# Peptides against a protein of PDB entry 4AID: the designs that were tried, part 157

Target 1, 242 residues: chain A of PDB entry 4AID
Amino acid sequence: FDIKRKTIEWGGKTLVLETGRIARQADGAVLATMGETVVLATAVFAKSQKPGQDFFPLTVNYQEKTFAAGKIPGGFFKREGRPSEKETLVSRLIDRPIRPLFVKGFKNEVQVVVTVLQHDLENDPDILGMVAASAALCLSGAPFMGPIGAARVGWVDGAYVLNPTLDEMKESKMDLVVAGTADAVMMVESEIQELSEEIVLGGVNFAHQQMQAVIDAIIDLAEHAAKEPFAFEPEDTDAIKA

## One batch from the design tools (peptide; made by RFdiffusion4, then SolubleMPNN)

Design b2_p24_2_s2 (from b2_p24_2, 7 letters changed)
Fold by OpenDDE base, seed 4:
Structure b2_p24_2_s2 (fold): chain B 242 residues (1-242), chain A 24 residues (1-24)
Amino acid sequence: as target 1 above (242 residues)
Amino acid sequence: MLYPVPDFSELEKKALEEARKMAA
């Protein structure tokens, strides 16, 4: 197998992005690891538009599989076929920043599936899932103008903490999730206790700075492992120049 | 990158405004 791997130090943890081992039938597939948390992201896109398709049919599905449930908080209460509240929320967190990055006029079906394979009870798979989904799309050949990076920022003992552990988050006065491109912040989701506006804005900036290493890692992986870009001409070419 | 990154400055502005609202 032609396995490509990128490893970086990220917030005092090792982030690994791997492709080529599994899910080869997907257009893009990335196995992402941080600590002992492991996620698989797959991206698949239709090679033609459905007749009469009038909107961009992007589906993002984040799922925590039952085989990992023994280590996943709340995993035991899932009804078969219905996503948990967490799965629904994380699916949206992944969807929001990637949706606007597809080339305008592209209306082929796109499916992104993020599967939690392992949870270490320290590193939350949501951020890792966002990173993996971004990487999988960049490898797929789909007309995706990524990558995005993502980061969680905490505020612990008067300092910003990149991707705090679940235990550190109990002491954090901030749960700030940021996603963005190299050039811009695209999404902010926050739960904040008694903190100043300045600290929160500083947290957004901190997140965007810290995710650059991830963006660079995805680019490096894509340069070595991406499929040829799908031949697609956008309806509005000005959207690429804007 | 596969494609040029478009200007998301308005989106960034909106995100920062959202962060401010959550801090208030």
Scores: peptide ipSAE 0.011, ipTM 0.327, DockQ to the pose 0.764
Fold by OpenDDE base, seed 3:
Structure b2_p24_2_s2 (fold): chain B 242 residues (1-242), chain A 24 residues (1-24)
Amino acid sequence: as target 1 above (242 residues)
Amino acid sequence: MLYPVPDFSELEKKALEEARKMAA
């Protein structure tokens, strides 16, 4: 087994990104760990476009499986088959920042699956899932112009907190999720309680700064473990406008 | 303090089982 691992300290926690052990049938697969929360992200893409495909068929599926459910807050025995509200929301959180980073004209089917394997009741799998999905895509060879990083920012006792624990979030006046590339913020989702715009903007900047370590970690992992880039030449769509 | 890397052996088995179910 050619196992590659990247470990960083991130917000006072150890983030581990591992590939090569599991889900080898995927184009990219990353086991990501923060604390005792563990997620598996897999990326699979079709090697050809379906006839008549007119849109980019990206599917992102975040799942909290039953084997992890006993460790997932609010994880009632989910009836098989219907995503929970959380699963739907997190799937969208992952989708939003990655979708625009695919090369224009790429219309091969892409499936990203993020599976929560373990939850420590402190570290939310959503941020970890975003990071893992980004890493899996970067390893896959798909024409993905990532990585993205992601971070949650809280506001506790008059300070920014990177990736607050679930308990710290109870005291936080801000739930700010940011995703972006090295150069740009791609997505912001925020729930705020009586905070100034300045604090929120500062939180976005803080998140973007703090996610650089994750971006660098994904790049380092990809340099050692990425598949060869899929040979894709975008159709010159400018020729149709002339 | 660097946290030790968890033993993924059980998680790996579960992940593989789930991945197989999804591919099926």
Scores: peptide ipSAE 0.006, ipTM 0.370, DockQ to the pose 0.018; fails the geometry check
Fold by OpenDDE base, seed 1:
Structure b2_p24_2_s2 (fold): chain B 242 residues (1-242), chain A 24 residues (1-24)
Amino acid sequence: as target 1 above (242 residues)
Amino acid sequence: MLYPVPDFSELEKKALEEARKMAA
């Protein structure tokens, strides 16, 4: 197998993005590691549109599997069949920034699945899952105008902290998740305790700056491992409005 | 320090089977 790997130092932690070893039947597949937290992201897209498809059928599923349940907080109590509140939330966190980046008029089915394989109890799989999903889409050949990066920002002891640990987050006055491209912020989700708007906006800017290293890492991986772009010509909807 | 990538070959198969079931 032609295994491609990109490794960067990010927020004082090692981020590893790997492709080519696993999930080869997917259009894109990335194994992402930060600390001892490990996720697998897979992207699959249909090569044709269903007749009468009126909307873009993107599905994103984040899953914390039972084999990792011994290391995942609350994992032992997951009954088979329903996503947890966390799984539902993280699925939306991944969906929101990627959905707008598909080429307009593309209505083929796209499925992104992020599976938590290991949790270190320090590095939350959500940010890692967002990064891995972005990378998997960039490798897939789907008409996706990514990559996106993502970052969590905390506010601890009067300073911004990039991707705080779960323990540092207990002392944080801010849980700010940001996703964006090289050029734009695409999504902000925040839980804030009595902080000024200025601090929050500064946190968004900090996140956007810090995620550039991840975006660059995904681009570098894609240059070496991406499939050929799927030949998609959007129907000239502008010709119908003229 | 390169963290060793665990062998996920069995987990991969299960994850892919589940992904196929959800796409079906």
Scores: peptide ipSAE 0.006, ipTM 0.318, DockQ to the pose 0.019
Fold by OpenDDE base, seed 2:
Structure b2_p24_2_s2 (fold): chain B 242 residues (1-242), chain A 24 residues (1-24)
Amino acid sequence: as target 1 above (242 residues)
Amino acid sequence: MLYPVPDFSELEKKALEEARKMAA
């Protein structure tokens, strides 16, 4: 196994991005760890477009496996085969920032699957899943103009907190999720309790600044482990409809 | 007041519409 690993300190926690050990059949696969929360992201894309395909067929599936009875919050309502509300929301959260970054005119089927393998009850797997999905896409060779980074920002005791723990979030006046590239914010989702617009803006800027370390880590991993880029030439006709 | 996040609303709306078309 040619295992490549990138480790960084991020918000006072160790983030590990690993490829080459698991899901080698995927175009890209990343095992991401923060604390004792572990996710597997896989990216697979079709090497041809289906006849008559008129839209970009991207599917994103976030899944929390019941690795142990009672360890995943809200896991009791998972009927086999139907996503929970959380899984649906996080799937959308991952989809939103990545979808616009595919090369215009690319209409090959793309499937991103993020699977929570372990949950430490401190580090939420949603942010980790976003990071892992970004990394898996960058390794895949798909025409994806990433990486994206992601961060959650809390407001606790009058300060920004990067990726607050589930316990810190109980005291937080803000739940701000931001995703973006090195140069741009791509998505913001926020729940705010009685905070000024200035604090929220500062939170977006804080998130974007803090995610740069993750973006750099994904780039470093990709330099050592990415597949050759898929040869895709957009048809000139789809470029003009901008 | 939701801070004027960059109007990702159109991108989100398109992404959601496409996702709905695939689930259908």
Scores: peptide ipSAE 0.009, ipTM 0.322, DockQ to the pose 0.043; fails the geometry check

Design b2_p24_2_s3 (from b2_p24_2, 9 letters changed)
Fold by OpenDDE base, seed 5:
Structure b2_p24_2_s3 (fold): chain B 242 residues (1-242), chain A 24 residues (1-24)
Amino acid sequence: as target 1 above (242 residues)
Amino acid sequence: MLYPVPDFSELEQEALEKAKALAA
């Protein structure tokens, strides 16, 4: 197998992005590791549009498999066959920043699947899943104008903390999830306890700055491992204003 | 780049306004 790997230090943790070992039948596939949390992201897209397709059919599915459930907080409450509340929320969290980055007029089916393989009880797989999904799409050849990065920001002892551990999050006055491109913030989700707007906006900026290393890592991986871009030309009516 | 880069200014502004609203 032609295995490509990018490793960076990110927020005091090792982030590894790997492709070429698993899920080779996908258009893009990335095994992402942060600490000992491991996710597999796969991206698959149809090579043709369905007749009468009038919207962009993107599906994102985040899954915490039963084999990992023993290490996932609350994973033992998973019922077979239905997504948990967490899985539903994280699926949407991944969907939101990636959906607008597809070329306008592209209406081929796209499926992104993020599977949690391991959880270390310190690093939440949601952020890692966002990163992995971004990377998988960038490798796929789909007309995706990523990468996106993602980061969680906490506020602990009067300071920003990048990707706080689950234990640090108990002491955090902020749970701020940010996703964006190199140039723009695409998504903000937050739970905040009695913090000023200034601190929150500073957290968004901090997240966006800190995710650049991840964006750069995805770009580097894609330069070495991406498939040829899918030949797609948008209709003139679907032209993106540059 | 094979594709034009979209203008993300509206999405950025929406995200920032959401952050402000959640901080209030």
Scores: peptide ipSAE 0.007, ipTM 0.397, DockQ to the pose 0.661
Fold by OpenDDE base, seed 1:
Structure b2_p24_2_s3 (fold): chain B 242 residues (1-242), chain A 24 residues (1-24)
Amino acid sequence: as target 1 above (242 residues)
Amino acid sequence: MLYPVPDFSELEQEALEKAKALAA
């Protein structure tokens, strides 16, 4: 197997992005590890548009499989077949920042699946899942104008904390999730306990700064492991307005 | 990158406005 791996230190933790071992039948596949939390992201896209397709058919599915669920907090025996509230939320967190980054006019079906394989009870799989999904899309050859990075920011003891542990989050006055490109913030979600606008905006800026190392790591991985770009030319919509 | 990164200034502004609204 031609296994490519990128490893960085990020927020005092080791982030590993690996491709080539698992899910090689996907267009892109990334095994991402932070601490002992492990996720598999896969990206698959159709090579043609369906007749009469009028919207971009992107589906993002985040799932915590039962074999990992024995360690996942709040992991009631998930009845096989319905996403939990967390799975639904995280699927949306991944979808929102990636959807705008597809080339305008691309209407081929795209499926992103993020599967939690292991949870360490310290590192939440959501941020790792966002990073892994971004990396898988960049490797896939899909007309995706990523990468995105992502970060969680806490406010603990009067300071910003990058990707706080689940225990640090109990003392945090902020749960701020940010996703963006190298140049722009694309998405902000936050739960805040009585913090000033200045602290929250500073947290967004902190997140955007800290995610650059992840963006660079995805680019480096893609330079060595990406598939050839899918030949897609957007229909010249400007020619239809003439 | 094969595709130019589009201007996402509107999305950035919306994200910042949302962050402000959450802090208010």
Scores: peptide ipSAE 0.036, ipTM 0.662, DockQ to the pose 0.732
Fold by OpenDDE base, seed 2:
Structure b2_p24_2_s3 (fold): chain B 242 residues (1-242), chain A 24 residues (1-24)
Amino acid sequence: as target 1 above (242 residues)
Amino acid sequence: MLYPVPDFSELEQEALEKAKALAA
């Protein structure tokens, strides 16, 4: 196997992005690890558009597998065949920032699947799943204008905390999830307790600054492991402004 | 192959406005 790996220190934790070992049948596949939380992201895209396709058919599925359920909080509530509330919410968190980054006019089917393989009960797999999905898309050759980074920001003891642990989050006055490109914030999702607008906006900026290391890590991995870009000619966007 | 880079300024502004609204 031609295994490529990128390792960075991120928020006091080791982030590992790996490709080439698993899910080689996908267009892109990334095994991402933070602490002992492990996710597999796969990206697959159709090489042709379906006749009559009028919308961009992107599907994002976040899944926590039953074999990991003994290590996943609330894993007992998984009915076979229906996503949990968490799986639905995280699937949307991944979908929202990546959807607008596909080249306009691309209407081939795209499937992103994020599978939680292991949970350490400290590092939430949602942020890791967002990062892994971004990396998998960048490796796939799909016309995706990523990478995105993602970060969770807490407010603990009067300071910002990057990717707080589940225990630190119990003391946090903020649960702020941010996703973005190198240049722009694409998504903000937040739950806030008695904090000023200034602190929240500072948290968004903090998140965007801190995710740059992840974006750079994905770029470095892609430079060494990305497939050839899919040959796609975007529709002339100037013709739609007329 | 080079793809055109989208303008994300509107999405950034929307995200920031959402953050402000949740902080209010």
Scores: peptide ipSAE 0.012, ipTM 0.389, DockQ to the pose 0.675
Fold by OpenDDE base, seed 3:
Structure b2_p24_2_s3 (fold): chain B 242 residues (1-242), chain A 24 residues (1-24)
Amino acid sequence: as target 1 above (242 residues)
Amino acid sequence: MLYPVPDFSELEQEALEKAKALAA
């Protein structure tokens, strides 16, 4: 097995991105670990467009499987067969920043599946899932103009905290999730308790700075493990405006 | 080969505007 692994220190935690061990049938597959939280992201894309496909058919599915439920907050009460509210929200959280990064005119079916395999009760798998999905897409050969990074920022004792633990988040006045490319912020989601605009904007900037290490790690992994890019020529969009 | 990164300045501005609105 040709296993490629990238390890970085990120916010005082070890982030590991691994490919080549599992889900080899996918176009891209990444096992991502932070602390003892573990997620598997898989990316699969169709090699042709369906006749009459008018929109980009991207599906993102974040799942917290029952085998991990014993360590997942609220996991014991997951209804069989339907996504939980959390799973639905995180699926959207992953979808939002990646959807704009596909080459314009690409309308082949793309499926991203993120599965939580283990939860440590400290590191939320949502950020890890975003990172893993980005990495899996970059490895897949799909016409994806990533990577994206992602970060959660807290505000604890008058300071920014990168990817606060679930316990640190109880003391945080901010739950700020940011996703972006190396060059641009693509998404901001936030819950804020009585903080100034300056602190919030500073948090966005802090997140974007801190995610660069993750972006670089995904690029390094892709340089060593990515499939050949899928041959896709974007339709000349200038011809549609005529 | 990384595809050329498109201009996401509009999305960045939208994200910043959203962050401002949440702090207000």
Scores: peptide ipSAE 0.044, ipTM 0.644, DockQ to the pose 0.786

Design b2_p24_2_s4 (from b2_p24_2, 8 letters changed)
Fold by OpenDDE base, seed 5:
Structure b2_p24_2_s4 (fold): chain B 242 residues (1-242), chain A 24 residues (1-24)
Amino acid sequence: as target 1 above (242 residues)
Amino acid sequence: MLYPVPDFSELEKAVLEEAKKLAA
């Protein structure tokens, strides 16, 4: 197997992005690890547009497998065959920042699946899933203008904390999830307790700065492992007016 | 579905064991 791996230290934790071991039938596949939390992201896209397709058919599915449920908070409440509230929420968190980054006029079906394989009870798989999905898309050859990075920011004892543990989050006055490119913030989701707008904006900037290392790691992985770009030219009517 | 979600159950176990080694 031609396995490619990128490892970085990120927020005091080891982030590993790996491709080439599993899910080779996907256009892109990334095994991502942070601490002992492990996710598999797969990206697949149709090589043709369906007749009469008038919208971009992107589907994102975040799922936590039953075998991991014993290590996932609330995982024992999962009923087979229906997404949990968390799975639905995280699927949307991944979808929101990636959807705008596809080349305008691309209307081939795209499916991103993020599967939680392990949860360490410290590192939430949502951020890791966002990173893994971004990496899988960058490897796939799909006309995706990523990567995105992602970060969670807490506010504990008067300081920003990058990707706080579940225990640190209990003491945090902020749950701020940010996703973005190297150049732009694409998505912000926040739950805030009695913090100034200045602290929140500072948290967004902190997140965007801290995710650059992840973006760079995805780029480095893609330079060594990406498939050839899918040949796609948008129709003139769908041309991005620069 | 463009591709069936592969039953990776055995691969997932192997990946988990390898991932544990990488995280240790």
Scores: peptide ipSAE 0.027, ipTM 0.549, DockQ to the pose 0.019
Fold by OpenDDE base, seed 4:
Structure b2_p24_2_s4 (fold): chain B 242 residues (1-242), chain A 24 residues (1-24)
Amino acid sequence: as target 1 above (242 residues)
Amino acid sequence: MLYPVPDFSELEKAVLEEAKKLAA
């Protein structure tokens, strides 16, 4: 196996991005670890467009599977086929920032799946899942203009906290999730408790600054492990509207 | 520091089956 790994220190925790060991059948696959929380992101894309495809068919699925239930808090035996509220929410959190970054006119089917393999009860797999999904797409060869980074920001004892633990979040006056590219914020989702707009804006900026290390880590991994870019030429009609 | 990679041997089969379903 040609295993490639990138390790960085991020918010006082070790982030590991690994590819090549598992899910090699996918176009891109990344095993991401932070603390003892572990997720597998896989990206697959069709090599042709379906006849009559009118829209970009991107599907993003975040999943907390039953096989990991012993390592996932609240891993209730969900009835087959219906995502949890959490799974639905996190799937959207991943979808929102990545969808705009695909090359215009690309209408091949793309599936991104993030599977939680382990949860340490400290590090929420949602942010890790966003990072892993970004990395998997960058490795896949799909016409994806990433990477994105992601970060959660808390406000605890009058300071910003990068990716607060679940326990720190109980004391936080802010739950701010930010995703973006190196150059732009693509998505903000926030729950705020009586904080000024200035603090919130500062939190967005803090998140965007802190995610650069993750973006750089994904780029470094992709430089060493990405598949050849899929040869895609957009139709002329779609290029003129950019 | 090379951090130890988690052992997924207990989940490997399930992960591989999921990966196959996704790639098919």
Scores: peptide ipSAE 0.029, ipTM 0.518, DockQ to the pose 0.018
Fold by OpenDDE base, seed 3:
Structure b2_p24_2_s4 (fold): chain B 242 residues (1-242), chain A 24 residues (1-24)
Amino acid sequence: as target 1 above (242 residues)
Amino acid sequence: MLYPVPDFSELEKAVLEEAKKLAA
């Protein structure tokens, strides 16, 4: 197996991005670990467009499967066959920042699947899933103008905390999830308790600064493990405005 | 020649089976 691994220290935790061990049949696949939380992200894209396809058919599925239920809080009670509320929400969190980054005019089917394999009860798989999905897309050769990074920011004892643990989040006055590229914030999701706009905006900036290490890690991994870019020439849609 | 659109369902199943082995 040609296993490539990138390891960084991030927010006082070890983030590991690994490819080449699992899901080799996917266009991109990344096993991501933070603490003892583990996710597998896979990216697959069609090599042709369906006839009559008029929209970009991106599907993002975050999944906490029953086989991992013993390693996922509350996993034992998940109804088979329908996504939980959490799975639906996290799927959207991953979708939102990546969807705009596909090359305009690309309408091939893209499927991103993030599967939680282990949960350490400290590190939420959502941020890790966002990072892993970004990495998997960057490895896939799809016309994705990533990577994105992601970060959660808390506000604990009058300070920003990067990727607070679930226990630290109980004391946090902020749950701020940010995703972005090296150059831009693409998504903000926030739950705020009596904090000033200045603190929140500072949190977005803090998140964007802190995610650069993740972006750099994905780039480094892609330089060593990415597939050749899919040859895609966008049709000049400017001809329809005439 | 319409290139066949890949059926992702088989791949998804295979990936999930492999993921299951890692989670075990």
Scores: peptide ipSAE 0.045, ipTM 0.640, DockQ to the pose 0.021
Fold by OpenDDE base, seed 1:
Structure b2_p24_2_s4 (fold): chain B 242 residues (1-242), chain A 24 residues (1-24)
Amino acid sequence: as target 1 above (242 residues)
Amino acid sequence: MLYPVPDFSELEKAVLEEAKKLAA
């Protein structure tokens, strides 16, 4: 197998992005590791548009499968067939920043699946899943104008903390998830305990700064492992109105 | 909104089986 790997130090933890070992039948596939949390992201897209397709059919599915239940909190209680509240939330966290980055007029079906393989009880797989999904899309050849990065920011002892552990989050007055490109913030989701707007805005800026290393890592991986871009020419909707 | 689910069912099954082997 032609395995490509990028490793960076990020927030005092090792982030590994790997492709080529698993899910080679997908358009893009990335195994991402931070600490001992492991996720697999896959991206698949249709090579043609369905007749009469009038919207962009993107599906994002974050899942914590029962085969990993011994390595995932609450996995023993997961009934097959219905997403948990967490799975639904994280699927939306991944969807929101990536959806607007597809080339306008692209209406082929796209599926992004993020599967949690291991959870270390310190590193939340949501941030890792966002990063892995971004990387998988960049490798796929889909007309995706990424990468995105993502970060969680805490506020502990009067300071910003990048990707706080689950234990550090118990002491945090902020749970701020940010996703963005190199140039722009695309999504902010926050739970805040009586913090000023100034601290929150500073947290967004901190997140955006800290995610640049991840964006650069995805670009580096894509330069070595991306498929050829899918030849997509947007229909000149202006030419049809003339 | 009912997002139309792409019929990637065979690919999804294959990927999940590979993932299961990797997680074991």
Scores: peptide ipSAE 0.093, ipTM 0.669, DockQ to the pose 0.020

